# Ledger of designs, part 220: peptides against a protein of PDB entry 5KEZ

Target 1, 320 residues: chain A of PDB entry 5KEZ
Amino acid sequence: NVAIYNPFRPWWERYQPVSYKLCTRSGNEDEFRNMVTRCNNVGVRIYVDAVINHMCGNAVSAGTSSTCGSYFNPGSRDFPAVPYSGWDFNDGKCKTGSGDIENYNDATQVRDCRLTGLLDLALEKDYVRSKIAEYMNHLIDIGVAGFRLDASKHMWPGDIKAILDKLHNLNSNWFPAGSKPFIYQEVIDLGGEPIKSSDYFGNGRVTEFKYGAKLGTVIRKWNGEKMSYLKNWGEGWGFVPSDRALVFVDNHDNQRGHGAGGASILTFWDARLYKMAVGFMLAHPYGFTRVMSSYRWPRQFQNGNDVNDWVGPPNNNGVI

## One batch from the design tools (peptide; made by RFdiffusion4, then SolubleMPNN)

Design b2_p24_3_s4 (from b2_p24_3, 16 letters changed)
Fold by OpenDDE base, seed 5:
Structure b2_p24_3_s4 (fold): chain B 320 residues (1-320), chain A 24 residues (1-24)
Amino acid sequence: as target 1 above (320 residues)
Amino acid sequence: MDEELARIGRLEGASFATYRRASS
């Protein structure tokens, strides 16, 4: 991914890829392979956060300022380490003046335009699908058990399916022969917009962002909400079917207050309430549960916003 | 209930967007 130095090595640089090389601030491919092997040998499975909707930001300077030293040029859409060129992006399909998503009530913009300036891959092309599948298959062959698909809302469900159809079975050294990767898709659907979580049920599970938002409101006792109202928690509250839901109290985005859920989201900063929420989630049978492991950072609020929300995990001069 | 979810899920200038990942 790109190496950003202003601010200094933020967490979000990891979501700006310039190649599919397993070479980041967290380690190299050999170290990753070693970790996956050691984890699998004791029954711990690995699921990769796969960033396949886009490459890096359109305004990043060309050069070799990346975690593995690979050259890239956002201006010309040149990513030779893949390789991608200008033909592999949706610049010609997006009809907005800025090239970015401007109206989330226009499903075509949401899928074909840039998410906050991130160069949008043309996933309709078999070439692009194949390059992504090669990346994911390399991980499968190493021994990962599945994937979180980042920014799935911004990809056409049919394009995701076409990629998934190219995937290998899981590594038979650790998984039964014929096993398929576990897939869950990040889709923000709180209602009121044309793109729905149900559009993605055919590809795997989806994130249920209503879960953390509503649970936070209840446990905070906002608007007179009570724990007793959770009697019909799950589908009774309008959530997706349990067998399609991936549920969580918070994630890395909404933990910082700007993602789906807003101020209702409970985090480790509110330790008592957070423990109550996580305990309830783990005790209740609805959905597939995910527990967050995060870190403290020096929060500094100005006009209601944390100016240090960019801070990444504890590191030594950028090295994790 | 639905209106509350719509409100808290919105970013300034965008609705139900993922957290901003700066382009530079």
Scores: peptide ipSAE 0.021, ipTM 0.631, DockQ to the pose 0.174
Fold by OpenDDE base, seed 2:
Structure b2_p24_3_s4 (fold): chain B 320 residues (1-320), chain A 24 residues (1-24)
Amino acid sequence: as target 1 above (320 residues)
Amino acid sequence: MDEELARIGRLEGASFATYRRASS
């Protein structure tokens, strides 16, 4: 991914890829392989956050400022480490004036235009699908158990399916022969927009963002909400079917006070209420549960916004 | 199912925007 130095190595640089090389602030490919092996040997499975919707931002300077030193040029859409060129992006397909998503009520824009300037890959092309599949298959062969698909809302479900159909079975050294990778897709669906979580059920599980948002309002006792209302928690609250749901109290985005869920989201900053929410989630039989492991950072609020919301995990001069 | 539970289980009409990642 790109190496950002202003601010200094923010968490979000991870979501701006310039190659599919397993060479990051967390280590090189050999170190990753070693970690996966050690985890699998004790029954801990690894799921990779796969960023396959886009490459880096269009405004990032060209050069070799990346975690593995690979050259890239956002302006010319040149990513030779893959390789990708201008033919592999949706610039000509997106019809907005800016090239960015301008109307989230237009599903075509949401999927064909750039997400906040992030160069949008042409996932309709078999070449692009194959490059992504090769990346994911390399991880599968190393021994990962599955994937979180980042920004799935911004990809056509059929394109995702086409990629998934190219994937290998899981590594038989640790998984039963014929096992398929576990897939869950990040889709923000709180209602009111044309793209629905159900559009993605065919590819695997989906994130249920209503879960943390609604649970937060109940535990905070907002708007007269009562704990007794959790009696029919799950599908009874309009959530996706349990066997399609990946549930969580918070994630890295809304933990920083923004993104899907709003101010109702409970985090470790509200320790007592957060423990209640996580405990309830783990005890209640709905969805596949995900527990957040995060870190504290020096929050500094200006005009209601944390100016340090970019701060990544504790590190030693950029090395995690 | 209780009518109150049915009421609060309805979907909200508004969604939250996806967090904007910097393109710097």
Scores: peptide ipSAE 0.023, ipTM 0.550, DockQ to the pose 0.051
Fold by OpenDDE base, seed 4:
Structure b2_p24_3_s4 (fold): chain B 320 residues (1-320), chain A 24 residues (1-24)
Amino acid sequence: as target 1 above (320 residues)
Amino acid sequence: MDEELARIGRLEGASFATYRRASS
């Protein structure tokens, strides 16, 4: 991915890929392979956060400022390490003046335009699908158990399906023969927008962002909410079917205070309430649970926003 | 669905701000 130095190596640089090489702040491919092997050998499975909707930001300077040193040129849509070119992006398909998503009530914009300037891949193209599948299959062959599909809301469900249809079975060294990768898709559906989580049920589980948002409100006792109201927690609260839900109290985005779910989201900063929420989540049968493992950073609030929300995990001069 | 479940059930269509990743 792109190496960003201003601010210094933010967490979100991870979500700006320039290649599918397994070479990042966390280590190289050999180290990753070693980690996967060691984890699998003790029954810990690895699920990769796969960034396949886009490449890096359109405004990033061309060059080799990347975690694996690969050259890239966002201006010309040139990512030779893949390779991708201008033919592999949705520049011509997006109809907005800026090239970015401007209206989230326009599903076509949400899928075909750039997410905050991130170069939007043309996932309708078999070539693009195949390159992504190759990347994911490489990981599968290494021994990962599945994937979180980043920014799934911004990909057409059919395109995702086409990619998933190209995937290998899991590595039989650790998984039963014929096992398929576990897929969960990041879809932010809190209502009020045309794109629905249900659009993605066919591809795998989806993130249920209403879970953390509503649970936060209840635990915080906002608006007169009571724990007793959780009696019908799950589908009774309008959440997606349990067998399609990936649930969580917080994630890295809304942990920063202004993401999906708003201020109701509980985080480790609110330790007592957070533990209550996480405990409830783990005890309740609804959905597939995900527990956040995060870190402290020097928060600095200005006008209600943390200006240091970019700070990544503890590192040694950028190396994690 | 019984009256009690209907009373405490929540189904709202309000959208919330989506966290946006910086492009640079």
Scores: peptide ipSAE 0.023, ipTM 0.534, DockQ to the pose 0.064
Fold by OpenDDE base, seed 3:
Structure b2_p24_3_s4 (fold): chain B 320 residues (1-320), chain A 24 residues (1-24)
Amino acid sequence: as target 1 above (320 residues)
Amino acid sequence: MDEELARIGRLEGASFATYRRASS
């Protein structure tokens, strides 16, 4: 991915890929392979956060400032380490004036235009699908168990399906022969936008952002909410079917006071309430559960916003 | 846009704006 130095190596640089090489702030491919092997050998499975909707931001300077040293040129859409070119992006397909998503109530914009400047891959092209599949298959062959598909809301479900159809079975050294990768898709559907979580059920599980949002409201006792109202928690609250849901109290985005759930989201900053929420989630049978492992950063609020919400995990000069 | 949309820091920085998601 792009190496960002202003601010210094933020967490979100990981979501600006310039290649599918497995060398990042966390280590190189050999180290990753070693970790996956060691984890699998003790029954711990690895699921990769796969950023396949886009490459890096269109305004990033061209050069070799990346975690693996690969050259890239956002201006010309040149990513030779893949390789991608201008033919592999949706620049001509997006009809907005800026080239970015301007109206989130327009499903076509949400999927065909750039997510705040991130170069939007033309996932309708078999070439692009194949390059992504090759990346994911390399990970599968290493021994990962599945994937979180980042920004799935911004991809057409059919394009995702086409990629998934190219994937290998899981590595038989650790998984039963014929096992398929576990897929869950990041889709934000709180009910107010045209894109629905149900659009993605055919590809795998989806994130249920209503879970953390509503649970936070209840535990915080906002708007007269009571714990007793959780009697019919799950589908009874309008959530997606349990067998399609991946649930969580918070994620890296809304932990920073932004995104789906807003201020209702409970985090480790609200230690007591957060433990209650996580405990409830783990005890309740609804959905596939995910527990957040995060870190403390020096929050500085200015005009209601944390100016340090970019801060990444503890590191040594950018290396984790 | 929906009033419940909120900024997410996925693309924060001097040259980028944050993208918005629905919030409760």
Scores: peptide ipSAE 0.026, ipTM 0.655, DockQ to the pose 0.139; fails the geometry check

Design b2_p24_4_s1 (from b2_p24_4, 13 letters changed)
Fold by OpenDDE base, seed 2:
Structure b2_p24_4_s1 (fold): chain B 320 residues (1-320), chain A 24 residues (1-24)
Amino acid sequence: as target 1 above (320 residues)
Amino acid sequence: SEEEAAAAFNKKMMAHYAWLGNVK
């Protein structure tokens, strides 16, 4: 991914890829392979957060300022480490004046235009699908168990399916022969938009953002909510079917006061309430559960927003 | 309407992606 120095090595630089090379602030490919092996050997499975909707931002300067040293040029859409060129992006397909998503009520814009300037990959192209599949298959062959698909709302479900259909079975050294990768898709659906989480059920599980948002309001006793109302928690609250749901109390975005759920989201900053929420989630038989492991940072609130929400995990001069 | 309120909330949620404005 791109190396950002202003602010200094933010967490979100990871979501601006310039190649599919397995070298980042977390380590190189050999170190990753070693980790996967050691984890698998003790029954701990690895799921990769796969950024496949886009490459880096269009405003990033061209050069070799990346975690693996790969050259890239956002202006010319040149990513030779893949390789991608101008033919592999949706610039000509997006019809907005800016080239960015301007109206989230237009599903075509949401899928075909740039997410806040991130160069949008032409996922309808078999070439692009194949390059992504090669990346994911390399990870499968290393021994990962599955994937989180980042920004799934911004990809056509059929394009995702086409990529998934190219994937190998899991590595038979650790998984039964014929095992398929576990897939869950990040889709923010709180209603009110044309894109629905149900559009993605055919590809795998989806994130249920209503879960953490609603649970937070109940545990905080907002709006007269009571724990007794959780009797029909799950589908009874309008959530997706349990067998399609990936549930969580918080994630990296809404832990910082942003994203789905708003201020109702419980985090480790509210330790007592957070433990209650996580405990309830783990005890209640709804969805596939995900528990957050995060870190503290020097929060600084200005006008209700943390100006240090960019701060990444503990590091030594940018190296984790 | 509840749907309009939900849509407005979803649009506000996307504001967290404004971090790209810090990229130079």
Scores: peptide ipSAE 0.031, ipTM 0.629, DockQ to the pose 0.530
Fold by OpenDDE base, seed 5:
Structure b2_p24_4_s1 (fold): chain B 320 residues (1-320), chain A 24 residues (1-24)
Amino acid sequence: as target 1 above (320 residues)
Amino acid sequence: SEEEAAAAFNKKMMAHYAWLGNVK
């Protein structure tokens, strides 16, 4: 991914890829392979956060300022480490004046235009699908158990399916022969928009963002909400079917106030309430549960926004 | 530039806020 120094090595630089090399601030490919092996040998499975909707921002300077030193040029859409070129992006397909998503009520813009300047991959092309599949298959062959698909809302479900259809079975050294990777898709659906979580059920599980938002309101006792109202928690609250839901109290985005759920989202900053919410989630049978592991950072609020929301995990001068 | 990249990501966050306002 791109190496950003202003601000100094933010967490979100990881979501601006320039290659599919397993070479980041977390380690190299050999170290990753070793970790996966050690985890699998004791029954701990690994699921990779796969960024496949886009490459880095269109305004990033060309050069070799990346975690693995790979050259890239956003201006010419040149990513030779893949390789991608100008033909592999949706620049000509997006019809907005800015080239970015301008209207979330237009499903075509949401999927074919740039997410806040991030270069949008042409996932309709078999070449692009194959390059992504090769990346994911390399991880499968190493021994990962599945994937979180980042920004799935911004990809056509059929394009995702086409990629998934190219995937290998899981590594038989640790998984039963013929096992398929576990897939869950990040789709932010709180209602009111054309794109629905149900559009993605055919590809795997989806994130249920209503879960954390509604649970936060109840635990906080906002608007007269009571714990007793949770008697029909799950589908009774308008959530997706349990067998399609991945549920969580918070994630890295909404923990910083930038994702779905707003101020109702509970985090470790409110330790008592957070423990109550997580305890309830783990005790209740609805959905597949995900528990957040995060860190403290020096929050500084200005006009209701944390100016330090970019701060990444604890590090030694950029080295994790 | 790195500053432009940061600005772009901040814009993403603003888009999230705008979206949240629309779905409330």
Scores: peptide ipSAE 0.042, ipTM 0.688, DockQ to the pose 0.050
Fold by OpenDDE base, seed 4:
Structure b2_p24_4_s1 (fold): chain B 320 residues (1-320), chain A 24 residues (1-24)
Amino acid sequence: as target 1 above (320 residues)
Amino acid sequence: SEEEAAAAFNKKMMAHYAWLGNVK
């Protein structure tokens, strides 16, 4: 991915890929392979956060400022390490003046235009699908158990399916023969937009952002909510079917006051309430649970926003 | 109120990740 130095190596640089090489702040491919092996050997499975909707931001300077040293040129849509070129992006397909998503009520814009400047891959192309599948298959062959698909809302479900159909079975060294990768898709559906979580059920599980938002409201006792109202928690609250839901109390975005869920989201900063929420989540049978493991950073609020929300995990000069 | 602020925030953030603005 792109190496960002201003601010200094933010966490979100990981979501700006320039290649599918397994060189990041976390280590190189050999180190990753070693980690996966060690984890699998003790029954810990690895699920990769796969960024496949886009490459880096369109405004990033061309060069070799990347975690694996690969050259890239956002201006010309040149990512030779893949390789991608101008033909592999939706620049001509997006009809907005800016090239970015301008109206989230337009599903076509949401999927065909750039997410906040991130170069949008033409996932309709078999070439692009194949390159992504190759990347994911390499990870599968290493021994990962599945994937979180980042920004799934911004990809056509059919394109995702086409990629998934190209995936190998899991590595038989650790998984039963014929096992398929576990897929969960990050889709923000709090209602009010044309794109629905249900659009993606065919590809795997979907993040249920209503879960954390509503649970936070209840535990905070906002709007007269009571714990007793959780009697029909799950589908009874209008959430997706349990077998399609990946549930969580917080994620990295809303932990920083961003993304879906708003101020109702409970985080480790509110330790007591957070423990209640996580405890409830783990005890309740609804959905597939995800527990957040984060870190503390020096928060500085200005106008209600943390200006240090970019701060990544503890590191040694940018290397984790 | 905090509840009103939460509602306003939710409305604002329903569509996208605010942190992605940093890529520009």
Scores: peptide ipSAE 0.061, ipTM 0.613, DockQ to the pose 0.250; fails the geometry check
Fold by OpenDDE base, seed 3:
Structure b2_p24_4_s1 (fold): chain B 320 residues (1-320), chain A 24 residues (1-24)
Amino acid sequence: as target 1 above (320 residues)
Amino acid sequence: SEEEAAAAFNKKMMAHYAWLGNVK
């Protein structure tokens, strides 16, 4: 991915890929392979956050400022480490004036235009699908158990399916023969928008953002909400079917106030309430649960916004 | 620029979660 130095190595640089090389601030491919092996050998499975909707931001300077030193040029859409070129992006398909998503009520814009300047891959192209599949298959062959698909809302479900159909079975050294990768898709659906979580059920599980948002209001006792109202928690609250839901109290985005649920989201900053919410989630049978592991950073609020929301995990000069 | 990249990312997060108004 792009190495960002201003601010200094933010957490979100990881979501601006320039190659599919397994070489990042967390380590190199050999170290990753070693970790996956060690984890699998003791029954701990690895799921990769796969960024496949886009490459880096269009405004990033060309050069070799990346975690693996790969050259890239956002201006010309040149990513030779893949390789991608200008033909592999949706620049010509997006019809907005800016080239970015301007109207989230337009499903076509949401899928075909750039998410806040991130170069949008032409996932309709078999070439692009194949490059992504090769990346994911390499990870599968290493021994990962599945994937979180980042920004799934911004990809056509059919394109996702086409990629998934190219995936190998899981590594038989640790998984039963014929096992398929576990897939969950990040789809932000709180209602009121044309894109629905149900559009993605065919590809795997989806994130249920209503879960953390609603649970937060209940635990906080906002708007007269009571714990007793959780008697029909899950589908009874209008959530997706349990067998399609991945549930969580918070994620890395909304932990920083930028996510679905807004101020209702409980985080480790509200330790007592957060423990209550996480405890409830783990005790309740609805959905597949995900627990957040995070870190403290020097929050500095200006006009209601944390100006240090970019701060990455504890590191040594950018290396974790 | 890197600053522009940072701004873009922040916009992504805000836009990605623009549905916050529908949490009610």
Scores: peptide ipSAE 0.073, ipTM 0.707, DockQ to the pose 0.048; fails the geometry check

